# Peptides against a protein of PDB entry 3C2G: the designs that were tried, part 21

Target 1, 209 residues: chain A of PDB entry 3C2G
Amino acid sequence: IRTFDLLGLLLHDSDAIDGFVRSDGVGAITTVVQYPNNDLIRAGCKLLLQVSDAKALAKTPLENILPFLLRLIEIHPDDEVIYSGTGFLSNVVAHKQHVKDIAIRSNAIFLLHTIISKYPRLDELTDAPKRNRVCEIICNCLRTLNNFLMMWIPTPNGETKTAGPNEKQQVCKFIEIDILKKLMSCLSCEGMDTPGLLELRSTILRSFI

## One batch from the design tools (peptide; aimed at target 1 N91 A94 H95)

Design b2_p15_3_s2 (made by RFdiffusion4, then SolubleMPNN; from b2_p15_3, 6 letters changed)
Fold by OpenDDE base, seed 2:
Structure b2_p15_3_s2 (fold): chain B 209 residues (1-209), chain A 15 residues (1-15)
Amino acid sequence: as target 1 above (209 residues)
Amino acid sequence: PKKVLAYEPFFDSLL
């Protein structure tokens, strides 16, 4: 706990974050969060989120780290762990095709749907801190999905991969009425990326149906 | 401060 809090206080600039990641800092955190201590897991996942935008992640081997993190956020009951883990996932896959491929092979698209599906509607949550955290988790999942979808969107200057039949089927689940209701409920939360969330629905409808 | 999260924008002009 105290070590991760100290590291979080030291990692305020991009160079310090990059230096930590280049020194296998992500591997060190993922080793520590394997211990059955919820406070340690929470602190470790928060630190993962803090370093998740490091440039050095493009050169970090993630073949063991990502499947482990995906399993952690699948089973862990703490919303703070889910928030930090889905936030890390969103950042780590962004602009990194090879990282997207690792996550997708580890069933990440279906997991994102499962995470969104397990939470109640935001209107059923009377506790404002809990409601806001659930909204942030749903937004992290949807942002991560968007980042995956971009790998299958044609670019003027690049070869576009085609989504496999399983990936297409999993993506199409995000247009189910219950998922769309949760998406729409997130648009009413303060500080949410409303433009990005609205584009996701349009992208699914135009490119995957 | 809340960590800023990366979003890859979709540009409708690419379709």
Scores: peptide ipSAE 0.353, ipTM 0.832, DockQ to the pose 0.366
OpenDDE base, seeds 1, 3, 4, 5: peptide ipSAE 0.342, 0.349, 0.347, 0.349; ipTM 0.844, 0.831, 0.844, 0.832

Design b2_p15_3_s3 (made by RFdiffusion4, then SolubleMPNN; from b2_p15_3, 8 letters changed)
Fold by OpenDDE base, seed 5:
Structure b2_p15_3_s3 (fold): chain B 209 residues (1-209), chain A 15 residues (1-15)
Amino acid sequence: as target 1 above (209 residues)
Amino acid sequence: PKKVLAYKEFFDSLL
């Protein structure tokens, strides 16, 4: 705990973050958070979020790390763990096709659906801090989903990967009426990334037409 | 309100 807090205080510079990641810092965090301590898991996932946009992650092997993190956020009902973990996921898959492929093989699409499904509608949350945190989690999930769907949209100049039948079925879960009602409730949240939600809408349309 | 309506119309088009 204190070590991760101290590391988080030292990792303010992008070069320091990149240096930490190059030194297998992400692997070190994921090793430590295997211990079943909720405070340690929270602190470790928060530190993962802090380094999740590091350029060095493009060269980091994530084949063992990413499935572990996905399992962690699946089994922990902790909003802070889910926030940090989905934040990490959304950043780490950005612009990295190989990382997207690892995440998808690790059932990430279904997990994102599960996360959104577990939360109430944002308009049902009266507590502003809780509502804002849930909003951020949903934004992280939607940004991640958008990044996955973009792989399967035909580009004028290239061979587009086709989604497998399982991935297509998992994506279809996001157009279920109960999910759509939850996504609609996000538009009423002041902290919602409305542009990102509209981008996802456009991406979904292009994926199903 | 206009954004919510446009989103509803979108969802209705997917169902």
Scores: peptide ipSAE 0.027, ipTM 0.579, DockQ to the pose 0.047
OpenDDE base, seeds 1, 2, 3, 4: peptide ipSAE 0.025, 0.026, 0.025, 0.023; ipTM 0.597, 0.628, 0.600, 0.562; seed 2 fails the geometry check

Design b2_p15_3_s4 (made by RFdiffusion4, then SolubleMPNN; from b2_p15_3, 9 letters changed)
Fold by OpenDDE base, seed 5:
Structure b2_p15_3_s4 (fold): chain B 209 residues (1-209), chain A 15 residues (1-15)
Amino acid sequence: as target 1 above (209 residues)
Amino acid sequence: PVKVLDYKEFFDSLL
């Protein structure tokens, strides 16, 4: 715990973060969070979030790391773990096709749906800190989903990957009425990434039409 | 308010 907090205090600049990632820092964190200690898992996932936008992650093998993190998020009903883990996922898949492919093969689309399904509507949350955290989690899920859907949108100048039948079925779960109601409730949340939601809307429209 | 209406219309179009 204290070691991760201290590392988080040393990783203030992009070069230090990139240096940590190049030194297999993500693998090291992932090894440590395999211990059944909730405080350690929280601290490790928070540190993963802090390094999740590192350029060095494009060269990091994530084949073992990403499935482990997805499973960790699935089995831990902890908002801080889910926040940090979905934040990491959303950043690590950005602009990295190979990482998107690993995440999708690791059932990430279904996991994102499961996460959103487990949370109440934001308008049902009276506690502002809890509501804000749930809002951030949903934003992380939606940003990740957007990054996946963009792979399947035809571009004028290239062969677009087609979503497999399983991926299509999993994406269709996000248009279920209960999910849509939860997504609508996010628009009323202060500090919501409204541009990101509008981008996702545009991406969904282009994926289903 | 306008953004919420736009999303409602969008989601209604997906149903």
Scores: peptide ipSAE 0.023, ipTM 0.516, DockQ to the pose 0.049
OpenDDE base, seeds 1, 2, 3, 4: peptide ipSAE 0.022, 0.018, 0.021, 0.020; ipTM 0.533, 0.410, 0.473, 0.493

Design b2_p15_4 (made by RFdiffusion4)
Pose (drawn by RFdiffusion4):
Structure b2_p15_4 (pose): chain A 208 residues (1-190, 192-209), chain P 15 residues (1-15)
Amino acid sequence: IRTFDLLGLLLHDSDAIDGFVRSDGVGAITTVVQYPNNDLIRAGCKLLLQVSDAKALAKTPLENILPFLLRLIEIHPDDEVIYSGTGFLSNVVAHKQHVKDIAIRSNAIFLLHTIISKYPRLDELTDAPKRNRVCEIICNCLRTLNNFLMMWIPTPNGETKTAGPNEKQQVCKFIEIDILKKLMSCLSCEMDTPGLLELRSTILRSFI
Amino acid sequence: SWTKLEEELPEWLLT
């Protein structure tokens, strides 16, 4: 845990996190967080979140790491882990087609739907720290969804990709009534939460 | 602290 904390302090900028990724740091973190201990898992995921915007992640073999992390997000009961995992997912798929492909094959879009659906409306959360966390989580999920949807929107530049039935059923779950009600309620609930502004802006983008 | 990434939308779609 202290090693994770120290690496977190050392990796101040882009060059440092890229150096860490080229040294197989992401693979090391994911291997270590297989140990069933929540403090250790929370610490490893915090560091993964920190290095998630690394451009070197375009070169790292993610065929095994990514499905493992999606499974962890799916079953781990604590919000800090969900926050870190979905934050990492949103950055790791960004600008990387082959990584989006890995995520789709592992049902990443279906998982985003499940993560958003499990939380009550923001107005039903009393403690401010927790409400802000659920808000950032939903925001992470929708950012990840938006990084996927770009593939299938007709671009005059000529890269009109066709969605397979697998991608189709996952994306279409986001027009089911339950999630639309929840998403529209985040847009209008009445809520002093620092993450609310970014969440509402991201929701509008998801509908667009 | 950490950095957030999101892809840009086409300008014709925002019109």

Design b2_p15_4_s1 (made by RFdiffusion4, then SolubleMPNN; from b2_p15_4 with W2Y T15E)
Fold by OpenDDE base, seed 3:
Structure b2_p15_4_s1 (fold): chain B 209 residues (1-209), chain A 15 residues (1-15)
Amino acid sequence: as target 1 above (209 residues)
Amino acid sequence: SYTKLEEELPEWLLE
């Protein structure tokens, strides 16, 4: 555990981070977090988040890493693990069609819905640190979802892929009344990505209904 | 088992 903390301190510049990633550091962390130690899992996921925007990740195969991380987020109730994992996911899918495809095939859309649904309404959370962390998690989910939806939005200059029936159904779950109430409760949070929330709703209504 | 996996981890990683 201290080793991950120390490593995190040493990975403070982009060159060091890229060097770590090029040396299969992400794969190494993924191997370590397979051990059923909660502290180790938390530290490993935090480190993944720290390197999730590295340029070297563009050359890293994620076919085995992403499904594992998604499963880890699914089974772990720890807010810090979920925060780090959704943060990692949101960063790695950005501007990478093939990575989006891997995530979607690994049931990421449904998982993100589950994550948002499991938390209480933000206006019901009186503990500010907890509320802020939940807001950040939801923002990570929204950013990821918006990135997914971009694949299916018609652009004037290109052929757009059509969402499959299962993906369409999963996307439409985000406009059901219960989840909408949950998402609307987030608007009062100071750290909420309100534009991202409105974009998600608008895109679903325009392109999926 | 969980115990076996912990024993297989290098001590420097658990610290």
Scores: peptide ipSAE 0.037, ipTM 0.535, DockQ to the pose 0.014
OpenDDE base, seeds 1, 2, 4, 5: peptide ipSAE 0.029, 0.010, 0.023, 0.022; ipTM 0.600, 0.476, 0.594, 0.625; seed 2 fails the geometry check

Design b2_p15_4_s2 (made by RFdiffusion4, then SolubleMPNN; from b2_p15_4, 4 letters changed)
Fold by OpenDDE base, seed 1:
Structure b2_p15_4_s2 (fold): chain B 209 residues (1-209), chain A 15 residues (1-15)
Amino acid sequence: as target 1 above (209 residues)
Amino acid sequence: SYTKLEEELPEFVLE
């Protein structure tokens, strides 16, 4: 655990982060967090989040890593783990089509819905730190969803990938009234990626037109 | 079991 903290301190620049990732650092972390120690899992996921925007991830095979992480955040009832894990997911799928495909095949869309659904409405959370953390988690999930949905929106050249029937059904769950209310509640939170949430709203609407 | 794996975790990993 302390080792992860120390690594986090050393990985403060992009070159160091890329070096760590190129040396299969992500794989090393995922190996360590397979042990059922909550503190270790928290520290490992936090470190994953720290390196999640590394350029070197584009060249890193994630076929084994990503499904494992998705399962971890599915089964682990810890806000910090879920925050770090969804943050990692949102960053790692950005601008990487092959990673999006891996995530979708690993039932990521359904998982995102499950995560959002399990949390209470933000207006019911009186504890500010808890409310902010939940809001961040929901935003991570929604940002990830937006990245998926954009793949199925027609480009100006008329070319587009078509979502499968299963993916379409899973996406439809995000227009449930409770999910929409949570999306709207996130827009009222200070410091949140409001432009990103508005973009998602637009993307969702376009996906159903 | 998950409990067994935790017991087998090397001490240096917990540091």
Scores: peptide ipSAE 0.041, ipTM 0.540, DockQ to the pose 0.014
OpenDDE base, seeds 2, 3, 4, 5: peptide ipSAE 0.038, 0.040, 0.041, 0.038; ipTM 0.532, 0.525, 0.539, 0.532

Design b2_p15_4_s3 (made by RFdiffusion4, then SolubleMPNN; from b2_p15_4, 6 letters changed)
Fold by OpenDDE base, seed 5:
Structure b2_p15_4_s3 (fold): chain B 209 residues (1-209), chain A 15 residues (1-15)
Amino acid sequence: as target 1 above (209 residues)
Amino acid sequence: SYTKVEEELPPFVLE
């Protein structure tokens, strides 16, 4: 725990973060969080989130790391772990086709749906900090989905990947009325990027047109 | 030309 806090304090510089990642820092964190200590897992996932936008991640082999993290998020009910993990996932797949492919093969789309489905409607949450955290988690999931959907949007001059039948089926679950209601409820949360959420909604809906 | 916009979280600012 203290070590992760110290690392977090040292990683204020983007070059330092890249250096950490190049030194297999992500692998080191994932190794440490294999121990069944909730505080350690929480701290490790938070640190993952902190380094999740590192450029060096594009060169990091994530074939073993991503499936592990996805499993961790799946089995841990801790909002902080889920927040950090979904945030990491969102950032790590951004602009990295090979990472998206690993995540999708590891059933990430279904997991995102599962996470959103497990949380209550935001209007049922009276505690503002809890409501905001849940909103952030839902946003992280939807952002991650959006980043996946970008793979299948045709570009004027590019070869477009087509979503497989399983991926299409999994994506279709996000147009369920319950999911859409939860998305809409996030728009009412203070401090959220409302324009970004509207864009996500638009992208999701366009994927079905 | 449709530019693919991928979203990232804002960089973590340690306060």
Scores: peptide ipSAE 0.240, ipTM 0.777, DockQ to the pose 0.101
OpenDDE base, seeds 1, 2, 3, 4: peptide ipSAE 0.022, 0.028, 0.140, 0.101; ipTM 0.593, 0.605, 0.741, 0.721

Design b2_p15_4_s4 (made by RFdiffusion4, then SolubleMPNN; from b2_p15_4, 7 letters changed)
Fold by OpenDDE base, seed 5:
Structure b2_p15_4_s4 (fold): chain B 209 residues (1-209), chain A 15 residues (1-15)
Amino acid sequence: as target 1 above (209 residues)
Amino acid sequence: SYKVVEEELPEFVLQ
């Protein structure tokens, strides 16, 4: 645990982070968090989040890592693990088509819906730290969804991938009234990526037109 | 296939 904390302190610049990732640092973390220790899992997922925007991840084989992480956040009811894991997911799929494909094949869309559905409405949370963390988790899920949906929006200059029937069905779950209410509640939270949430709203609308 | 290890980590790994 202290080792992960120390690594997090040392990985303060993009070059160091890229170096860690190129040295299979993500694989090393995922190996360590295979042990059923909640503190270790929290620390490992936090470190994953810290390196999740590394450019070197584009060259990292994620075929085994990403399904593992998705399962981890599925089975752990820990907000800190879910926060870090969904944050990692949102960043790692960004601008990486092959990683998006791995995530989607690993049932990521359904998982994102499940995560959002399990949390109460933000207005029902009286504890500000808890409310903020839940908002961040929902935002991470929605940002990830936005990254997926963008693959299926026609661009003027290119061939657009079509979502499969299963993916379309899973995406349709996000227009449920409860999900939409949670999205809207996140827009009222201070310090949230409001522009990103508005972009998602636009993307969702475009996906269903 | 990733297998969850059910064993406790040694103290030196927890450090």
Scores: peptide ipSAE 0.043, ipTM 0.526, DockQ to the pose 0.015
OpenDDE base, seeds 1, 2, 3, 4: peptide ipSAE 0.043, 0.036, 0.037, 0.042; ipTM 0.535, 0.522, 0.496, 0.524

Design b2_p15_5 (made by RFdiffusion4)
Pose (drawn by RFdiffusion4):
Structure b2_p15_5 (pose): chain A 208 residues (1-190, 192-209), chain P 15 residues (1-15)
Amino acid sequence: IRTFDLLGLLLHDSDAIDGFVRSDGVGAITTVVQYPNNDLIRAGCKLLLQVSDAKALAKTPLENILPFLLRLIEIHPDDEVIYSGTGFLSNVVAHKQHVKDIAIRSNAIFLLHTIISKYPRLDELTDAPKRNRVCEIICNCLRTLNNFLMMWIPTPNGETKTAGPNEKQQVCKFIEIDILKKLMSCLSCEMDTPGLLELRSTILRSFI
Amino acid sequence: SREPVKIDEMEDYTP
C-alpha cells in the first residue's frame, strides 16, 4: 500500500506516468489487486486512476487487464473502487479503437448501464461526500459511453463504421425508460454538489 | 498526487 502511495507521489506529470506504463506498471497494479484486501484494492485502483490518461496505454497489451478490471468494477461493493475503475475506463478507451474493441467484447457498455442504474436519484442522498461520489461515478460512465458512440456517427471524413448486433443491444439499453428517467432526473433535481455542473453537461452530450 | 486529464470525445462533437 505504501508502495502504491509513494508511486502516486512520484508520478507527477505525463512523462512520469508514461515511463511507468512503459515499465509495465499497469500490468503490475492489476496483478497485485487480485489479493482480497480492500485497502490494498482501493490503493491500487487510485494509482490506476492517476495514470489512466497515459498515451503509452495505446501500446500496452490490454486484452487481459481490461476484462479483469471490468469484472472488478462489476462485483466490488465499494464506491471508491467503482469511482477509480470507471474513471480509468473512461480515459483508457479514449482515442484508442482497439481498446474500445476489447471493452465492447467484454460488455463494457452493458456494465455502464448497470453501474448507473444501481444508484438512487441524487436528491435521495443525504451525506454530501457520498452524493458527490455517485455524481462523479455517473459522470465517468457517461463519458465512457460518449467515447464509444463516436465510432458509429456518420462522419463526412468517411469512417462510417457499422455496429454489430453486440454493440447495438448494449447501446440501445440507454434508451430504456428506467435509465432515461434517472438521467433526466439528474438534470433537474433541486442540490449543492461540486460535480453536478460537469455531470449535467456530460448528460446533454450523451443525449446528443 | 496529480489528477488525470478527463477525456470525452463527444465534447467536441457538433451535429

Design b2_p15_5_s1 (made by RFdiffusion4, then SolubleMPNN; from b2_p15_5, 7 letters changed)
Fold by OpenDDE base, seed 2:
Structure b2_p15_5_s1 (fold): chain B 209 residues (1-209), chain A 15 residues (1-15)
Amino acid sequence: as target 1 above (209 residues)
Amino acid sequence: MRKPKKFDEMASYVP
């Protein structure tokens, strides 16, 4: 715990973060969060989120790390772990086709739907800290989905990957009325990435309907 | 606290 808090205090600039990632810092964290200690898991996943925008992640092997993290956020009951893990996932797949491919092969699209589905409507949450955290989790899932959908949007230069039939079916679940209601509720939350959520809405409507 | 956020920007979809 104290070591991850100390690392979080040292990792304020992009060069320090990049240096940590180049030194297999992500692999070290993922090793530590395998221990059955919730405080350690929480602190480790928070540190993952803090380094998730590092440029060095483009050169980091993620074939073992991503499937493990996906399993962790599937089963872990703590919203702080889910928040940090989905935040890491959204950032690590951004602009990295090979990382998107690993995540998709590891059933990430279905997992994102499962995570959004397990939370109540934001209007049913009276506790403001809990409501805000749930909204942030849903936004992280939806941003991750947007980053996946971007692979299948036609570029002006004519090279588009086509989503497989399974991926298409999994993406179609995000147009369910309950998912759309949660998306709309997140758009009404203060301090959310409203532009990114509007972009996702546009992407879903254009690519899959 | 820094909240790193990354997303793929829509390349300007020319309809």
Scores: peptide ipSAE 0.146, ipTM 0.720, DockQ to the pose 0.457
OpenDDE base, seeds 1, 3, 4, 5: peptide ipSAE 0.027, 0.025, 0.033, 0.028; ipTM 0.603, 0.574, 0.584, 0.594; seed 4 fails the geometry check

Design b2_p15_5_s2 (made by RFdiffusion4, then SolubleMPNN; from b2_p15_5, 7 letters changed)
Fold by OpenDDE base, seed 2:
Structure b2_p15_5_s2 (fold): chain B 209 residues (1-209), chain A 15 residues (1-15)
Amino acid sequence: as target 1 above (209 residues)
Amino acid sequence: MRKPKKLDEMASYVP
């Protein structure tokens, strides 16, 4: 716990974050969060989120790390862990085709749907901190989905990957009325990345039309 | 606290 808080206080700049990631810092955190200590898991996943934008992640082997993190956020009951883990996932797959491919093979699309589906509607949450955290989790899932959908949008320059039949079926679940209502509720939430959610809406529309 | 957020931007679809 104190070590991760100290690391979070030392990792203020992009060069320090890149240095930590180059020293297998992500592997070290993922090893530590395997211990059955919720405070350690929470602190470790928070540190993962803090380094999730590192340029060095493009050269980090994630084949073992990413499936483990996906399993953790599937089963862990703590919203702070889910928030940090889905935030890490959204950032780590961004602009990295090979990481997107690992995540998709590890059933990430279905997991994102499962995570969004397990939370109540935001209007049913009277506690503002809980409501905001749930909204942030849904936004992290939807941002991750956007980053996946971007692979299958035709570009003028001609190399479009086609989604497989399973991926298409899993993506089609995000047009369910419950998911769309949750997306719309996130757009009304204060302090959310409204531009990013509008971009997702545009991406969804382009992926299904 | 820095909240790192990354999105794949649509390459501006110039229609």
Scores: peptide ipSAE 0.104, ipTM 0.688, DockQ to the pose 0.450
OpenDDE base, seeds 1, 3, 4, 5: peptide ipSAE 0.026, 0.108, 0.027, 0.104; ipTM 0.622, 0.698, 0.595, 0.696; seeds 1, 3 fail the geometry check

Design b2_p15_5_s3 (made by RFdiffusion4, then SolubleMPNN; from b2_p15_5, 7 letters changed)
Fold by OpenDDE base, seed 5:
Structure b2_p15_5_s3 (fold): chain B 209 residues (1-209), chain A 15 residues (1-15)
Amino acid sequence: as target 1 above (209 residues)
Amino acid sequence: MRTPRKFDEMASYVP
């Protein structure tokens, strides 16, 4: 706990973050969060979120790390872990095709649907901090989905990767009325990435046309 | 290519 908090306080500089990631810092955190200690898991996932935009992650082998994190955010009951883990996932797949391919092979699209489905409707959450955190988690999942869907959008001048039949079926689950209602409820939350949610809505609609 | 979106922790900080 205190070590991760101290690392988080030292990692204010982008070069320091890149240095930590190049030294297998993500592997080290992932090793520590394998212990059944919720405080360590929370602190470790928070630190993962803080380093999740590091340029050095493009050179980090994530074949073992990413499936582990996906399993963690599938089963862990703590919203802070889910928030940090989904935020990490969103950033780590951004601009990294090989990481997207690992995540997709690890059933990440279905997992994102599962996470969103586990949460109640935002209108049923009376506690504002809890409602905001749930909205942020849903936004992280939806941003991650958008980053996947962008691979399958035809570009005017390029060979577009086609989504496989399984990926198409998994994406189809996000047009379920309950998922769409949760997306729309997130648009009413203050401080949310409303432009990102609107872009996702447009991306989903285009994936089915 | 459309630019993938990143999480911005500062943009989600409701004070």
Scores: peptide ipSAE 0.266, ipTM 0.796, DockQ to the pose 0.120
OpenDDE base, seeds 1, 2, 3, 4: peptide ipSAE 0.199, 0.255, 0.183, 0.193; ipTM 0.754, 0.795, 0.743, 0.754

Design b2_p15_5_s4 (made by RFdiffusion4, then SolubleMPNN; from b2_p15_5, 8 letters changed)
Fold by OpenDDE base, seed 5:
Structure b2_p15_5_s4 (fold): chain B 209 residues (1-209), chain A 15 residues (1-15)
Amino acid sequence: as target 1 above (209 residues)
Amino acid sequence: PRKPRVFDEMASYVP
């Protein structure tokens, strides 16, 4: 706990963050959070989120790290862990095809659906901080999905990957009315980027046309 | 503390 807090205080700039990641900092965090201590897991996942935009992640071996994190966010009951983990996931897969491939092979698309599905409708949550946190988790999941969908969009100069039948089936689960209702309920959350949520909604809908 | 950037490829996509 104190070590992660100290690291969080030292990692104020992008170069320091990138240096930490190049020094296997993500591997070190994931090793430490294997211990069944919820405070340690929370602090470690928060630190993962803090370094999730590091350029060095493109060169970091994630074959063992990413499946571990996916299992953690599948089973862990703490919303702060889920928030940090899904935030890390959305950023770590962005602009990194090899990381997307690891995540998808590890059933990440279905996991994102599972995470959204386990939360109640936001209109049923009376506690504003809890409601906002759940909204942020849903947004992280949808952003991660959108980052996956990009790999199947034709680029003018690129070989278009085609989604496999399993991936297509898993993506189709996000058009379920309950998922759409949860997304729409996020628009009522205070302090949320409403334009960003509307863009996410539009992107998801366009992916099914 | 510094907040990480948020990466959304679809929001940044230019055809």
Scores: peptide ipSAE 0.417, ipTM 0.869, DockQ to the pose 0.618
OpenDDE base, seeds 1, 2, 3, 4: peptide ipSAE 0.365, 0.371, 0.088, 0.058; ipTM 0.828, 0.835, 0.689, 0.702; seed 3 fails the geometry check

Design b2_p15_6 (made by RFdiffusion4)
Pose (drawn by RFdiffusion4):
Structure b2_p15_6 (pose): chain A 208 residues (1-190, 192-209), chain P 15 residues (1-15)
Amino acid sequence: IRTFDLLGLLLHDSDAIDGFVRSDGVGAITTVVQYPNNDLIRAGCKLLLQVSDAKALAKTPLENILPFLLRLIEIHPDDEVIYSGTGFLSNVVAHKQHVKDIAIRSNAIFLLHTIISKYPRLDELTDAPKRNRVCEIICNCLRTLNNFLMMWIPTPNGETKTAGPNEKQQVCKFIEIDILKKLMSCLSCEMDTPGLLELRSTILRSFI
Amino acid sequence: LSTLLSEQTHTPARP
């Protein structure tokens, strides 16, 4: 845990996190967090979140790491882990088609639907720290969804990709009534929460 | 519209 904390302090900028990624740091973190201990898992995922915007992640073999992290997000009961995992997922798929492909084959879009649907409306959360966390989680999920939807919107540049039935059923779950009600309620609930502005802006983009 | 449809990367907090 202290090693994770120290690496977190050392990796202050882009060159440092890229150096860490080229040294197989992401693979090392994911291997270590297989140990069933929540403090250790929380610490490893915090560091993964920190290095998630690394451009070197375009070169790292993610065929095994990414499905493992999606499974972790799916079953781990604590919000800090979910926050870190979904934050990492949003950055790791950004600008990387083959990584989006890995995520789709592992049902990443279906998982985003499940993560958003499990939380009550933001007006039903009393403690401010927790409400802000759910808010950032939902924001992370929708930012991940938006990084996927770009593939299938007609671009005059000429890269009109066709969605397979697998991608179709996952994306279409986001027009089911239950999640639309929840998403529209985040847009209008009446809530002093620092993440609310970014969340509402990201929701509008998702609908667009 | 292109900006709204473009991909985004979030910069995580660091020391």

